# Peptides against a protein of PDB entry 4A54: the designs that were tried, part 23

Target 1, 94 residues: chain A of PDB entry 4A54
Amino acid sequence: MSVADFYGSNVEVLLNNDSKARGVITNFDSSNSILQLRLANDSTKSIVTKDIKDLRILPKNEIMPKNGTKSPSTNSTKLKSAETYSSKNKWSMD

## One batch from the design tools (peptide; aimed at target 1 M1 F6)

Design b2_p21_4 (made by RFdiffusion4)
Pose (drawn by RFdiffusion4):
Structure b2_p21_4 (pose): chain A 94 residues (1-94), chain P 21 residues (1-21)
Amino acid sequence: as target 1 above (94 residues)
Amino acid sequence: EEEEREEETEELKEAIEEELE
């Protein structure tokens, strides 16, 4: 498969200078082989691929934190609050 | 799942090398 299928993919890259960087891919130009990475810290970075020494795709979620749970639901509540509160699960022993 | 991710990493490296050539 081509790189277009991997656009938006979050991967880590080690450069020729033994430095490591990871981010979500946004673009790749064939003529110049230039890669833009949009990192989750709301920053954009353009890096030419010729400086890549090696490449690896990172695990999905839990990249920095380490856990041993399936985590079937994200259970996130950032911003947007309502007048209802929920704990553990809405239905139990059902 | 880890093996599938390793295969995808190899496929991506091959695709970049082909486009550089």

Design b2_p21_4_s1 (made by RFdiffusion4, then SolubleMPNN; from b2_p21_4, 9 letters changed)
Fold by OpenDDE base, seed 2:
Structure b2_p21_4_s1 (fold): chain B 94 residues (1-94), chain A 21 residues (1-21)
Amino acid sequence: as target 1 above (94 residues)
Amino acid sequence: DEEELEKKTKELKEALEKILK
């Protein structure tokens, strides 16, 4: 099997410096031994194979942590507390 | 399943190792 057979696979790569990268294998440069990953932010990361300590293929359904989509700014719709204007019906007793 | 992923992982590792040699 060739590395190309794994194009499109989602992988987690552990580097020698103990950093991790997650992405989809998009390319492999055999001349330079560089593995290219598409990251969750759609950027490409190039990893030199010699710097890989370990790797694993992830399930397809594993939602690549989309870079923190800004928590939808909960538009805290300031629910303007409807000040219940208690209309004090001043019952004017006749 | 996890076993399949492990198998594929092994295969990928082997593929990478072949190039480094």
Scores: peptide ipSAE 0.621, ipTM 0.905, DockQ to the pose 0.599
OpenDDE base, seeds 1, 3, 4, 5: peptide ipSAE 0.598, 0.620, 0.605, 0.620; ipTM 0.903, 0.904, 0.903, 0.904; seed 1 fails the geometry check

Design b2_p21_4_s2 (made by RFdiffusion4, then SolubleMPNN; from b2_p21_4, 11 letters changed)
Fold by OpenDDE base, seed 2:
Structure b2_p21_4_s2 (fold): chain B 94 residues (1-94), chain A 21 residues (1-21)
Amino acid sequence: as target 1 above (94 residues)
Amino acid sequence: EKKKLEELTKQLKKALEEILK
């Protein structure tokens, strides 16, 4: 299993300096051993893996403050219910 | 569910450790 399998995961990282970072794993640079996190403010934080003391994957339900990405305006396509005008063909019998 | 996340965390840690070797 590779680190790439965890892209999109929300993680809490505890650094060696006892600081914490929370974000979504967006990239991992294997050459430099750098883990990239997207933070709640949409900024990116690069973390050298050697500086990681501990980490955990957070449940999806932890509401990352959704930057008010406008809920996709569900274009409620007002499906105009085609009122099937039942044209009552009044068959006038002669 | 908590166990699942723990397992995933373990796997991620393992993956990171393998790269640092």
Scores: peptide ipSAE 0.567, ipTM 0.886, DockQ to the pose 0.752
OpenDDE base, seeds 1, 3, 4, 5: peptide ipSAE 0.551, 0.565, 0.564, 0.567; ipTM 0.886, 0.885, 0.885, 0.886

Design b2_p21_4_s3 (made by RFdiffusion4, then SolubleMPNN; from b2_p21_4, 9 letters changed)
Fold by OpenDDE base, seed 5:
Structure b2_p21_4_s3 (fold): chain B 94 residues (1-94), chain A 21 residues (1-21)
Amino acid sequence: as target 1 above (94 residues)
Amino acid sequence: EKEELEKKTKELKEALEKILK
């Protein structure tokens, strides 16, 4: 089994400095023992394997907290439907 | 499912450890 078998897996990595990183494994540099993670912001973080204190694979359904790009609150401008008051001109022809 | 993830996690750790040797 190789690290490549886990490409595409979402992982949480605990580093020796007690910092955490979460991302998808995109690559592994065997020559330098560097694990590459794609983060939620689509950036890539390179982690030296020796700096990893612990790691775990996350469920596929665990949506990486997308840094909430504030979906632009579509100000639902209530387009006040201009009630076209159809003034019924009742022409009463006597 | 949790057990499977734990197993895969262990396998990944082992794979990484093998490269460091």
Scores: peptide ipSAE 0.627, ipTM 0.907, DockQ to the pose 0.663
OpenDDE base, seeds 1, 2, 3, 4: peptide ipSAE 0.615, 0.614, 0.622, 0.614; ipTM 0.906, 0.906, 0.907, 0.906; seed 4 fails the geometry check

Design b2_p21_4_s4 (made by RFdiffusion4, then SolubleMPNN; from b2_p21_4, 7 letters changed)
Fold by OpenDDE base, seed 5:
Structure b2_p21_4_s4 (fold): chain B 94 residues (1-94), chain A 21 residues (1-21)
Amino acid sequence: as target 1 above (94 residues)
Amino acid sequence: EEEELKKKTEELKKAIEEILK
């Protein structure tokens, strides 16, 4: 069994510095012992395996938390529809 | 399913360890 068998797997990696990374395994450099993860923002993070404290494979259905780009809260400025009060000028012609 | 993921995780760990030897 090789690391390549796990390409495409979504993993959570706990590093020795207690930081965490989540991503899809895209590559493994055996010469340098570097695991490459594609992150939710489509960037690539290279992790030296010696820096890995722990890792786990995540369920396929676990949507990587998209770094919630704060959808700019479209302040729905309620454009108060200016009710144009059509003042009916009732010209009473006698 | 959780047990399967755990098993796969251990297999991945072993695969990494084997390359580091």
Scores: peptide ipSAE 0.617, ipTM 0.907, DockQ to the pose 0.584
OpenDDE base, seeds 1, 2, 3, 4: peptide ipSAE 0.600, 0.608, 0.617, 0.617; ipTM 0.904, 0.906, 0.906, 0.906

Design b2_p21_5 (made by RFdiffusion4)
Pose (drawn by RFdiffusion4):
Parts: sequence; C-alpha cells; structure tokens
Structure b2_p21_5 (pose): chain A 94 residues (1-94), chain P 21 residues (1-21)
Amino acid sequence: as target 1 above (94 residues)
Amino acid sequence: EEEEEREEETEELKEAIEEAE
C-alpha cells in the first residue's frame, strides 16, 4: 500500500535527533517527501520526512490513558445539552 | 491479534516511504 492510504493516520515518529513526535498525518509530497501532521491540540505542523529516523502507528484511542475495558460506546456529552438524563443504560435486564 | 496487525501496517508504511524516496 502507498502512503495515501495512511493519510489521516495518527502515528508517532522519532527523528534523527532522538526526539519523538506523534500526530495525525494530513499530506505527503512525492517530489520533496514533505509530511504535514495535524495534532489533536488544534495545531498543524509541517515536517520533511527525511528527518525521520523511525516510524510507528499508535494504538487507536486510549493512547495516553491506560484502561482494561472494551468501551463499546464513547458515552461523551461535550456541549449540546437536552432536558433528559441517562445513567448506565436506558434498558436493564431486557 | 490487533498488535500483530498494527506491526504489519507499520512495516508496510515504512516500506512505502522508502520506495517513495
């Protein structure tokens, strides 16, 4: 597979200077081999790939926090509130 | 299984970058 399939992929990269950086890939130019990474902190960063010493794909979600649960639902409620409240599950023992 | 699949994908991505260079 080519890199186009890995565009938007969140990976970590160690550079020639033994520094590490991870972000979600946005682009790669073939002529110059230049990679733009859009990090989850609403920042954009352009880095030429020639400075890459090594590359690795990070686990999906739970990257920083460590847990041992399946987490089938995100259960997130950021912004947008309604007049209804829900706890644990809507239906139990059904 | 998921860790092995991710390792294969990392190797394929490294090979694709080396071929593009």

Design b2_p21_5_s1 (made by RFdiffusion4, then SolubleMPNN; from b2_p21_5, 7 letters changed)
Fold by OpenDDE base, seed 4:
Structure b2_p21_5_s1 (fold): chain B 94 residues (1-94), chain A 21 residues (1-21)
Amino acid sequence: as target 1 above (94 residues)
Amino acid sequence: EEEKKREELTKELKKAIEEEL
């Protein structure tokens, strides 16, 4: 497969400087090894592949954060699994 | 299942980048 097969995919890119970029893949320059992302504000960000630490494809339904909006910190509300303490009602019929 | 699919697609994307470098 080629990178072009993934044009239009929404991705999150983790850079070597620990910054993140989110956008839609619009182009890949193989000659210069540059991945281009369209950001939520319709601007284009060019990323040199050597600066990419990691990347992932995002779900289609994830709204790209508009520029300046902090990515909603997914407060992983640790759903405290309410361990249903089965209170054994020991019905002492005495 | 959808998450697994995205993971596989992510792997393929990474591979595609590496192959075109």
Scores: peptide ipSAE 0.666, ipTM 0.925, DockQ to the pose 0.642
OpenDDE base, seeds 1, 2, 3, 5: peptide ipSAE 0.642, 0.652, 0.665, 0.651; ipTM 0.924, 0.925, 0.925, 0.924

Design b2_p21_5_s2 (made by RFdiffusion4, then SolubleMPNN; from b2_p21_5, 6 letters changed)
Fold by OpenDDE base, seed 4:
Structure b2_p21_5_s2 (fold): chain B 94 residues (1-94), chain A 21 residues (1-21)
Amino acid sequence: as target 1 above (94 residues)
Amino acid sequence: EEEKKREELTKELKEAIEKAL
């Protein structure tokens, strides 16, 4: 199998510096030995394979980095219902 | 079974990376 067969897989990468990266495999550059991950924020992280200490495929139930459809924060601008103070013109019909 | 499959796939991915080096 090739690395390309795993494109779209959600992985956790442990780096030699003990940092972790999680993302979906989007590309592999064999010439430069670079694994590309799409992160949860939709950014791309390039990882040199020599810097990888360990790697694992994550369960499907783990929140795939949501293609950040930024749920439009509907800032529900509370339309301040302008309480039209209906000034009760007390039409004093004398 | 699903975890075992995931472990196998992980192994295969590691081997695929190694072969591409």
Scores: peptide ipSAE 0.666, ipTM 0.925, DockQ to the pose 0.649
OpenDDE base, seeds 1, 2, 3, 5: peptide ipSAE 0.624, 0.630, 0.664, 0.650; ipTM 0.925, 0.924, 0.925, 0.925; seed 3 fails the geometry check

Design b2_p21_5_s3 (made by RFdiffusion4, then SolubleMPNN; from b2_p21_5, 8 letters changed)
Fold by OpenDDE base, seed 1:
Structure b2_p21_5_s3 (fold): chain B 94 residues (1-94), chain A 21 residues (1-21)
Amino acid sequence: as target 1 above (94 residues)
Amino acid sequence: KEEKEREELTKKLKKAIEENL
């Protein structure tokens, strides 16, 4: 099994300096032993595999903190319920 | 069950990285 089989996986990496990185595996350079992660801010971080102390695959359902895309305030245009004026045309037959 | 599967996948990923060191 190759590292490429895990492209698209969300991982948490613990480095030898006790720092952590979290991101999606986008590439692996086998010649230089470099793992590339796409971070939550859409930047790319390159990690030398020798600097990895530990790593784990994260569950898919962990909502990566979506950068607060301001949900466009859907201006709830209150569709004013068009009051159906039931004009009862009382056809008075004469 | 799912957590165990992720643990096994994690082990496989670690091994794949180690094989390229």
Scores: peptide ipSAE 0.651, ipTM 0.921, DockQ to the pose 0.713
OpenDDE base, seeds 2, 3, 4, 5: peptide ipSAE 0.646, 0.644, 0.647, 0.647; ipTM 0.920, 0.920, 0.920, 0.921

Design b2_p21_5_s4 (made by RFdiffusion4, then SolubleMPNN; from b2_p21_5, 7 letters changed)
Fold by OpenDDE base, seed 5:
Structure b2_p21_5_s4 (fold): chain B 94 residues (1-94), chain A 21 residues (1-21)
Amino acid sequence: as target 1 above (94 residues)
Amino acid sequence: EEEEKREKLTKELKEALEKAL
């Protein structure tokens, strides 16, 4: 398998300096051994592979705290279907 | 089972990174 097979995976990376980074793998530069992560703030962090002490793939359900872009509250405006009761005025001519 | 799968995938990713060095 190649690193490219893991694009889109959410990972936690522990660096040699004991700092941690969490993000989605977006790219890998094989020439320079640079792993690119998209972080929760949509910024990109480049990590040199030699600086990685450890890494793990996170569960898919582990929602990276997306900075709350307010999902537009679909105000489900309950369009009260105005049941237009068509009052059939039955004019009985009698 | 899902955790074991993630552990396996993690190992495979580590190996892929190592092979790319």
Scores: peptide ipSAE 0.656, ipTM 0.923, DockQ to the pose 0.736
OpenDDE base, seeds 1, 2, 3, 4: peptide ipSAE 0.634, 0.645, 0.655, 0.641; ipTM 0.922, 0.922, 0.922, 0.922; seed 3 fails the geometry check

Design b2_p21_6_s1 (made by RFdiffusion4, then SolubleMPNN; its pose is not in this set)
Fold by OpenDDE base, seed 4:
Structure b2_p21_6_s1 (fold): chain B 94 residues (1-94), chain A 21 residues (1-21)
Amino acid sequence: as target 1 above (94 residues)
Amino acid sequence: EEKEKEELLKKIEEENKKNLS
């Protein structure tokens, strides 16, 4: 089993600097230990895995960032961009 | 969900260890 088994999974990553990133796993560079996420704005974020403090896999039913095909307008809970949440929010991973 | 997380983190760690060697 490899990290590639999780390609296409939607994840929320907590970094060591307490920043968050949310996106779909598109690639893992094992040589450089870099996880690539596609964000809601279709940009790619590269994350050094050593900088990962915690990670949550989001359920498939949570609205993945719409690729351009109009899946019906169910309540666009906009995956709010990586807001630098200040240090106080206890990352409660259920 | 916690098990899937643990599995992913474990796989990342395992792949990172293989490339350091």
Scores: peptide ipSAE 0.415, ipTM 0.840, DockQ to the pose 0.013
OpenDDE base, seeds 1, 2, 3, 5: peptide ipSAE 0.412, 0.409, 0.403, 0.414; ipTM 0.840, 0.839, 0.837, 0.841; seed 2 fails the geometry check

Design b2_p21_6_s2 (made by RFdiffusion4, then SolubleMPNN; its pose is not in this set)
Fold by OpenDDE base, seed 2:
Structure b2_p21_6_s2 (fold): chain B 94 residues (1-94), chain A 21 residues (1-21)
Amino acid sequence: as target 1 above (94 residues)
Amino acid sequence: KKKEEEELKKKIEKENELNRK
């Protein structure tokens, strides 16, 4: 079993600088220690795994909250934008 | 979920170590 088993999973990554990134795992480069996330705006973010402090796997139906707005409960809205969040955002592991 | 998260972290670490020259 490899990191590839988690391709397509939606994750939130907490970085050592206390910033957060959320996206779908699209690739992992073990040689360069880079995790690639597809963000809500369809852009790609490369994260050096050494900079990862923590990560969580998001449920399939979890809407990415925009900075400053509570995630509305109901409708399956597509990942709108990949935003890096400050450390002030609630971090909980399920 | 927490178990899967720990497994993912462990796999990232292991794959990085195996490919570390």
Scores: peptide ipSAE 0.486, ipTM 0.860, DockQ to the pose 0.013
OpenDDE base, seeds 1, 3, 4, 5: peptide ipSAE 0.464, 0.468, 0.474, 0.474; ipTM 0.854, 0.854, 0.856, 0.856; seed 3 fails the geometry check

Design b2_p21_6_s3 (made by RFdiffusion4, then SolubleMPNN; its pose is not in this set)
Fold by OpenDDE base, seed 4:
Structure b2_p21_6_s3 (fold): chain B 94 residues (1-94), chain A 21 residues (1-21)
Amino acid sequence: as target 1 above (94 residues)
Amino acid sequence: DKEKKKKELEKIKEENEKNLK
């Protein structure tokens, strides 16, 4: 699975410093291993993948604040709730 | 080039720590 498969997903990121960030995945820089999130205030946050302790995908039914940018209609493939409680930071980006 | 990327990554980390407080 590529990080691109999660574009537009609402996620909660737990960082190694025990801080949390919530946002929509908008981009991933594979060269620098940087995950970009759009936050509720429409700001963007860049997170280095190595600083991520845990990442969970939030269910779509949680009302993200409607900032009017058209979520790209990615076809409703049943994103199985991959609770990736993976303790190992092995984001194998093949 | 690697050192510039490392400095950019450090700035992003520092900004992330500021935005989480």
Scores: peptide ipSAE 0.082, ipTM 0.603, DockQ to the pose 0.014
OpenDDE base, seeds 1, 2, 3, 5: peptide ipSAE 0.082, 0.073, 0.072, 0.077; ipTM 0.605, 0.595, 0.591, 0.597

Design b2_p21_6_s4 (made by RFdiffusion4, then SolubleMPNN; its pose is not in this set)
Fold by OpenDDE base, seed 4:
Structure b2_p21_6_s4 (fold): chain B 94 residues (1-94), chain A 21 residues (1-21)
Amino acid sequence: as target 1 above (94 residues)
Amino acid sequence: SKKKKEEELKKLEEENKKNRE
């Protein structure tokens, strides 16, 4: 399985410094092991995979802010820590 | 399934991390 199989997936990346990034996988540089994300503001972020602590695919029903739509002030629903989000999202193996 | 894809993506990330170390 190649990284290209996941292009277009919405993901949340937890970095080793505990910062988070959310975006769509647009590219992967195999030579440098760099994952490229397109963010909600249409900017791109490059992340070295060695700096990734955890990565999860976001459910399709989760509305990511798209460019031009006012990021719905998602009332800071307590970004449940990646740990709490993973524990509650029992993704059915369908 | 989404779960399977997530697991595979995590595995791929971990493999890439190891390969870069």
Scores: peptide ipSAE 0.136, ipTM 0.657, DockQ to the pose 0.017
OpenDDE base, seeds 1, 2, 3, 5: peptide ipSAE 0.113, 0.110, 0.125, 0.128; ipTM 0.655, 0.630, 0.651, 0.656; seeds 3, 5 fail the geometry check

Design b2_p21_7 (made by RFdiffusion4)
Pose (drawn by RFdiffusion4):
Structure b2_p21_7 (pose): chain A 94 residues (1-94), chain P 21 residues (1-21)
Amino acid sequence: as target 1 above (94 residues)
Amino acid sequence: SLEEEIAEKLEKSKEELEEEE
């Protein structure tokens, strides 16, 4: 597979200077081999790949927090509130 | 090429993750 398939992938990269950085890939240019990473902190960063010492793909979700649950639903409610409240599950013992 | 080397490292990293799962 080419890198185009890995565009938008969130991975971590160690540079030649033993520093680490991780972000979601946005682009790669073949002639110059230049990678743009869009980090989840609403920041963009352009880094030339020649400075990469090594690469690794990070786990999906739960990257920073550690947990042992399946978490089948995100259960997120940021912004957009309605007049209905729900706890645990809508249906129980059904 | 540099692009092929980067692709190969990404494929290996993806396979490692599949094995851990």

Design b2_p21_7_s3 (made by RFdiffusion4, then SolubleMPNN; from b2_p21_7, 8 letters changed)
Fold by OpenDDE base, seed 5:
Formats: structure tokens, C-alpha cells, sequence
Structure b2_p21_7_s3 (fold): chain B 94 residues (1-94), chain A 21 residues (1-21)
């Protein structure tokens, strides 16, 4: 089996420094031994294989916390251009 | 190789996941 057989798998990686990373395996660079994970925020993390202490494949049913990036509701500030119709009542003095 | 070690870890993890089911 190659690492490529696991592309698309959701994994938790434990690093030698005891930090953890979770993401989907998107690529493996064989030349540099670098594992690439797509994280929940759609960023990519590159991990050097030598720094991996352990890893586990997560069940498909484990809801990756979709970082619900609340799309900032662009409050379309409807610039109500208050057209101040300055009705210049020109009082013509007779 | 490091790649082989990684693939073996992935394989073992998959086997463990299948045993839990």
C-alpha cells in the first residue's frame, strides 16, 4: 500500500512535540517526505514525516467540526442615499 | 523509507478502525 491509497482520508496526526493536527490527506511529497493535510479552515498544513509520532484514521461519521465560518453577513449597508430634496421654496418677495 | 513507515502506520490505523466496527 502507498500513502496515495489514503488520499481523502481524515486523519489525526500526533507529532513528536505532542501537538496534534487533524485534516484530510491531500498529497504526499515523496521527495521530501512531506504529508499535506487540508485542515477544517481549508488551509493546508505540511508535515514532515520524521516529525510524526503517531496517526489515526478518523471514522467518516466523525463530523469534522465544520468551522462554521459564519460568513460575515456582509450587512449590505444599503446606503440609503438620503436624497435630501432640498425643496428650495424660493419665496419670491413681490 | 519514511514513506514506507508512514504507509504502514496508515495501514495499521485502518485495520484498527475496521476492528472497532
Amino acid sequence: as target 1 above (94 residues)
Amino acid sequence: SLEDKLSEKLKKSLEELEKEK
Scores: peptide ipSAE 0.634, ipTM 0.911, DockQ to the pose 0.636
OpenDDE base, seeds 1, 2, 3, 4: peptide ipSAE 0.634, 0.614, 0.628, 0.616; ipTM 0.911, 0.908, 0.910, 0.910

Design b2_p21_8 (made by RFdiffusion4; failed a check: a repeat of another design)
Pose (drawn by RFdiffusion4):
Structure b2_p21_8 (pose): chain A 94 residues (1-94), chain P 21 residues (1-21)
Amino acid sequence: as target 1 above (94 residues)
Amino acid sequence: EEEEREEETEELKEAIEEELE
Protein backbone atom coordinates (compact mmCIF):
# COMPACT_ATOMS: atom_id res chain seq x y z
CA MET A 1 0.00 0.00 0.00
CA SER A 2 1.13 3.61 -0.59
CA VAL A 3 1.68 6.33 2.06
CA ALA A 4 -1.73 7.89 1.24
CA ASP A 5 -3.27 5.02 3.20
CA PHE A 6 -1.07 5.94 6.20
CA TYR A 7 -1.94 9.66 6.09
CA GLY A 8 -3.28 10.73 9.50
CA SER A 9 -1.49 7.77 11.09
CA ASN A 10 0.25 8.42 14.43
CA VAL A 11 3.76 7.01 14.20
CA GLU A 12 7.25 7.61 15.81
CA VAL A 13 10.35 8.41 13.76
CA LEU A 14 14.00 8.32 14.65
CA LEU A 15 16.14 10.77 12.63
CA ASN A 16 19.76 10.47 11.42
CA ASN A 17 20.81 12.43 14.53
CA ASP A 18 19.52 9.67 16.93
CA SER A 19 16.64 11.95 18.00
CA LYS A 20 13.08 10.53 18.20
CA ALA A 21 9.79 12.32 17.26
CA ARG A 22 6.18 11.03 16.97
CA GLY A 23 3.11 12.71 15.54
CA VAL A 24 0.03 12.13 13.30
CA ILE A 25 0.96 12.32 9.58
CA THR A 26 -0.90 15.02 7.47
CA ASN A 27 0.86 14.95 4.06
CA PHE A 28 3.70 13.58 1.89
CA ASP A 29 4.92 15.07 -1.40
CA SER A 30 6.40 12.61 -3.93
CA SER A 31 8.72 15.04 -5.74
CA ASN A 32 10.41 16.34 -2.61
CA SER A 33 9.33 13.57 -0.14
CA ILE A 34 8.21 16.09 2.55
CA LEU A 35 6.09 14.97 5.51
CA GLN A 36 3.91 17.16 7.68
CA LEU A 37 3.10 15.77 11.16
CA ARG A 38 0.25 17.22 13.25
CA LEU A 39 1.02 16.42 16.89
CA ALA A 40 -1.70 16.08 19.52
CA ASN A 41 -0.38 19.16 21.35
CA ASP A 42 -2.15 21.38 18.72
CA SER A 43 1.18 21.97 16.94
CA THR A 44 2.08 21.38 13.29
CA LYS A 45 5.61 20.40 12.14
CA SER A 46 6.94 19.90 8.58
CA ILE A 47 9.89 17.49 8.27
CA VAL A 48 11.53 16.23 5.07
CA THR A 49 11.58 12.40 5.10
CA LYS A 50 15.19 12.21 3.85
CA ASP A 51 16.30 12.91 7.41
CA ILE A 52 14.49 9.70 8.63
CA LYS A 53 16.78 7.02 9.83
CA ASP A 54 13.93 4.65 10.79
CA LEU A 55 10.13 4.59 11.22
CA ARG A 56 7.64 2.78 13.45
CA ILE A 57 3.81 3.00 14.02
CA LEU A 58 2.87 3.57 17.75
CA PRO A 59 0.12 1.61 19.56
CA LYS A 60 -3.36 3.04 19.40
CA ASN A 61 -4.35 5.00 22.58
CA GLU A 62 -2.63 4.34 25.89
CA ILE A 63 0.68 5.33 24.21
CA MET A 64 2.13 7.23 27.17
CA PRO A 65 0.05 5.69 30.07
CA LYS A 66 0.40 1.97 30.63
CA ASN A 67 -2.68 -0.10 31.62
CA GLY A 68 -3.94 -3.71 31.38
CA THR A 69 -7.69 -3.14 30.80
CA LYS A 70 -9.80 -3.57 27.65
CA SER A 71 -11.31 -0.05 28.04
CA PRO A 72 -14.29 -0.69 25.75
CA SER A 73 -15.64 2.83 26.30
CA THR A 74 -13.72 6.11 26.50
CA ASN A 75 -16.01 7.43 29.30
CA SER A 76 -14.80 11.01 28.68
CA THR A 77 -16.78 14.10 29.79
CA LYS A 78 -14.58 17.09 28.84
CA LEU A 79 -16.66 20.30 28.61
CA LYS A 80 -20.43 20.13 27.85
CA SER A 81 -22.12 19.28 31.19
CA ALA A 82 -25.77 18.27 31.72
CA GLU A 83 -28.02 17.87 34.81
CA THR A 84 -27.59 14.08 34.90
CA TYR A 85 -24.92 12.03 36.70
CA SER A 86 -23.87 8.47 35.88
CA SER A 87 -21.60 6.08 37.80
CA LYS A 88 -20.00 2.80 36.63
CA ASN A 89 -22.97 1.68 34.36
CA LYS A 90 -26.57 2.77 33.79
CA TRP A 91 -27.84 -0.81 34.06
CA SER A 92 -26.50 -3.48 36.41
CA MET A 93 -27.20 -7.23 36.57
CA ASP A 94 -29.56 -6.81 33.59
CA GLU P 1 -2.44 -7.22 17.17
CA GLU P 2 1.31 -6.55 17.79
CA GLU P 3 2.25 -8.75 14.75
CA GLU P 4 -0.25 -6.92 12.55
CA ARG P 5 1.23 -3.55 13.62
CA GLU P 6 4.77 -4.81 12.87
CA GLU P 7 3.66 -5.93 9.35
CA GLU P 8 2.05 -2.56 8.72
CA THR P 9 5.30 -0.81 9.87
CA GLU P 10 7.30 -2.88 7.34
CA GLU P 11 4.84 -2.14 4.54
CA LEU P 12 5.09 1.63 5.33
CA LYS P 13 8.90 1.56 5.28
CA GLU P 14 8.84 -0.24 1.89
CA ALA P 15 6.34 2.33 0.50
CA ILE P 16 8.58 5.25 1.55
CA GLU P 17 11.66 3.57 0.03
CA GLU P 18 9.78 3.10 -3.29
CA GLU P 19 8.86 6.86 -3.35
CA LEU P 20 12.51 7.83 -2.69
CA GLU P 21 13.68 5.69 -5.64

Design b2_p21_8_s1 (made by RFdiffusion4, then SolubleMPNN; from b2_p21_8, 8 letters changed)
Fold by OpenDDE base, seed 3:
Structure b2_p21_8_s1 (fold): chain B 94 residues (1-94), chain A 21 residues (1-21)
Amino acid sequence: as target 1 above (94 residues)
Amino acid sequence: EEKELEELTEKLKEALKKILE
């Protein structure tokens, strides 16, 4: 399993300096071993993997304080299959 | 549910560890 399989997961990261960061995993730079988190304020924090003391994946429902960015309600626009009512215009050519 | 998250967490930790090797 790769780190990329966890993109989009909410995580809490405990750093070696005892500080904590919470965010969504958006990217991982394997060359530099840098984990990128999107924070609640929509900023990006880059964390060197060697600086991580511990981490945990958070449940999806843990309300990151949504700054008012409405989770795009994926309005599943139910593409109502427009039943093309083929109104057969019976053109009576009399 | 908590156990599943713990399992996923361990998998993520393992994935990160493999890169540091």
Scores: peptide ipSAE 0.603, ipTM 0.903, DockQ to the pose 0.712
OpenDDE base, seeds 1, 2, 4, 5: peptide ipSAE 0.583, 0.569, 0.580, 0.595; ipTM 0.900, 0.901, 0.901, 0.902; seed 1 fails the geometry check

Design b2_p21_8_s2 (made by RFdiffusion4, then SolubleMPNN; from b2_p21_8, 6 letters changed)
Fold by OpenDDE base, seed 3:
Structure b2_p21_8_s2 (fold): chain B 94 residues (1-94), chain A 21 residues (1-21)
Amino acid sequence: as target 1 above (94 residues)
Amino acid sequence: EEEEREKLTKELKEAIKKILE
């Protein structure tokens, strides 16, 4: 299997400096050995593979960075149907 | 489910290791 088979997986990466990063695998640069993660704030973090101490795939229920696929806010412009109050002015001509 | 996740994690680690070799 290739790293590309894991694109879209949510992972936690433990670095050699004991810092942690969580994100979705978006790309792997084999030439430079760089793993790219999309973070919860939609930013991209590039991690040099040699700096990785450990990693794990997170369960799906853990807060996946909401790919702000802004569900198109269907601005359901509730076209409030302007109920045209037809004021029937009954002009009674006497 | 957790066992499968651990397996997948191992496979990912191996995939990364193979690229570094």
Scores: peptide ipSAE 0.610, ipTM 0.909, DockQ to the pose 0.644
OpenDDE base, seeds 1, 2, 4, 5: peptide ipSAE 0.597, 0.600, 0.589, 0.603; ipTM 0.908, 0.908, 0.908, 0.908; seed 1 fails the geometry check

Design b2_p21_8_s3 (made by RFdiffusion4, then SolubleMPNN; from b2_p21_8, 7 letters changed)
Fold by OpenDDE base, seed 3:
Structure b2_p21_8_s3 (fold): chain B 94 residues (1-94), chain A 21 residues (1-21)
Amino acid sequence: as target 1 above (94 residues)
Amino acid sequence: EEEELEKKTEELKKALEEILK
């Protein structure tokens, strides 16, 4: 099994300096042993594998950084049906 | 569900360890 099989997984990484990073695995550079994470702010963090103390895959329902896929704002343009008030002009010719 | 995530986590750890050898 390769690291590429886990692309798109949301992970929490604990580093040797006791700092934590959370993000989606987007790439792995095997030549340099660098794991790339997309963070909640859409930035990319590169982590050297030897600096990883521990990691875990997070459930899908945890706040994945909403990639701003703008849910198409269905601008429901409420077409206000112009109620044509037919004002009956009663012409009283008195 | 939690057990499946743990299994996947261990698989990912093993995949990373194989590259470091």
Scores: peptide ipSAE 0.627, ipTM 0.908, DockQ to the pose 0.636
OpenDDE base, seeds 1, 2, 4, 5: peptide ipSAE 0.610, 0.611, 0.614, 0.610; ipTM 0.907, 0.908, 0.908, 0.907

Design b2_p21_8_s4 (made by RFdiffusion4, then SolubleMPNN; from b2_p21_8, 6 letters changed)
Fold by OpenDDE base, seed 4:
Structure b2_p21_8_s4 (fold): chain B 94 residues (1-94), chain A 21 residues (1-21)
Amino acid sequence: as target 1 above (94 residues)
Amino acid sequence: EEEEREKLTKELKEAIEKILS
């Protein structure tokens, strides 16, 4: 079989630097030994095969982790509940 | 399904290795 037979497969690639990439195999450049993945954000990542430590095909049902849009960390500005220091007006009812 | 996936993974690895050789 050729790498082309696996086009469209969702894969997880572990690189030699221990980083991981997940995407769909879209192309393989045999002359340069470059594997191309389409990532969840629809961008393309080129990986040199010599940098691959390990690779696995992911289950079809595994929703490609949409590059979790970094949910803007809504810095929930803790609204400092202005503790209204209710100045207890000690109404000294003399 | 998992066994098939493992088989396919092996085949893909072999396909890549053949090109690098």
Scores: peptide ipSAE 0.615, ipTM 0.908, DockQ to the pose 0.622
OpenDDE base, seeds 1, 2, 3, 5: peptide ipSAE 0.587, 0.585, 0.615, 0.617; ipTM 0.908, 0.908, 0.908, 0.909; seeds 1, 2, 5 fail the geometry check

## One batch from the design tools (peptide; aimed at target 1 F6 D54)

Design b2_p22_1 (made by RFdiffusion4)
Pose (drawn by RFdiffusion4):
Structure b2_p22_1 (pose): chain A 94 residues (1-94), chain P 22 residues (1-22)
Amino acid sequence: as target 1 above (94 residues)
Amino acid sequence: EEEEEREEETEELKEAIEEELE
């Protein structure tokens, strides 16, 4: 597979200077081999791939926090509130 | 199983970048 399939992929990269950086890939130019990474902190960073010493794809979600649960639902409620409250599950023992 | 699949995808990504650099 080519890199186009991995565009938007969140991976970690170690550079020739033994520094590590991870971000979600946005682009790669073949002529110059230049990679733009859009990090989850609302920042953009352009890095030429020639400075890559090694590459690795990070696990999906739970990258920084460590847990042992399946987490089938995100259960997130950031912004947008309504007049209804829900706890654990809407239906139990059904 | 998920770790093995991620290791294979990482190898494919490294090989694709090395081919485009050459």

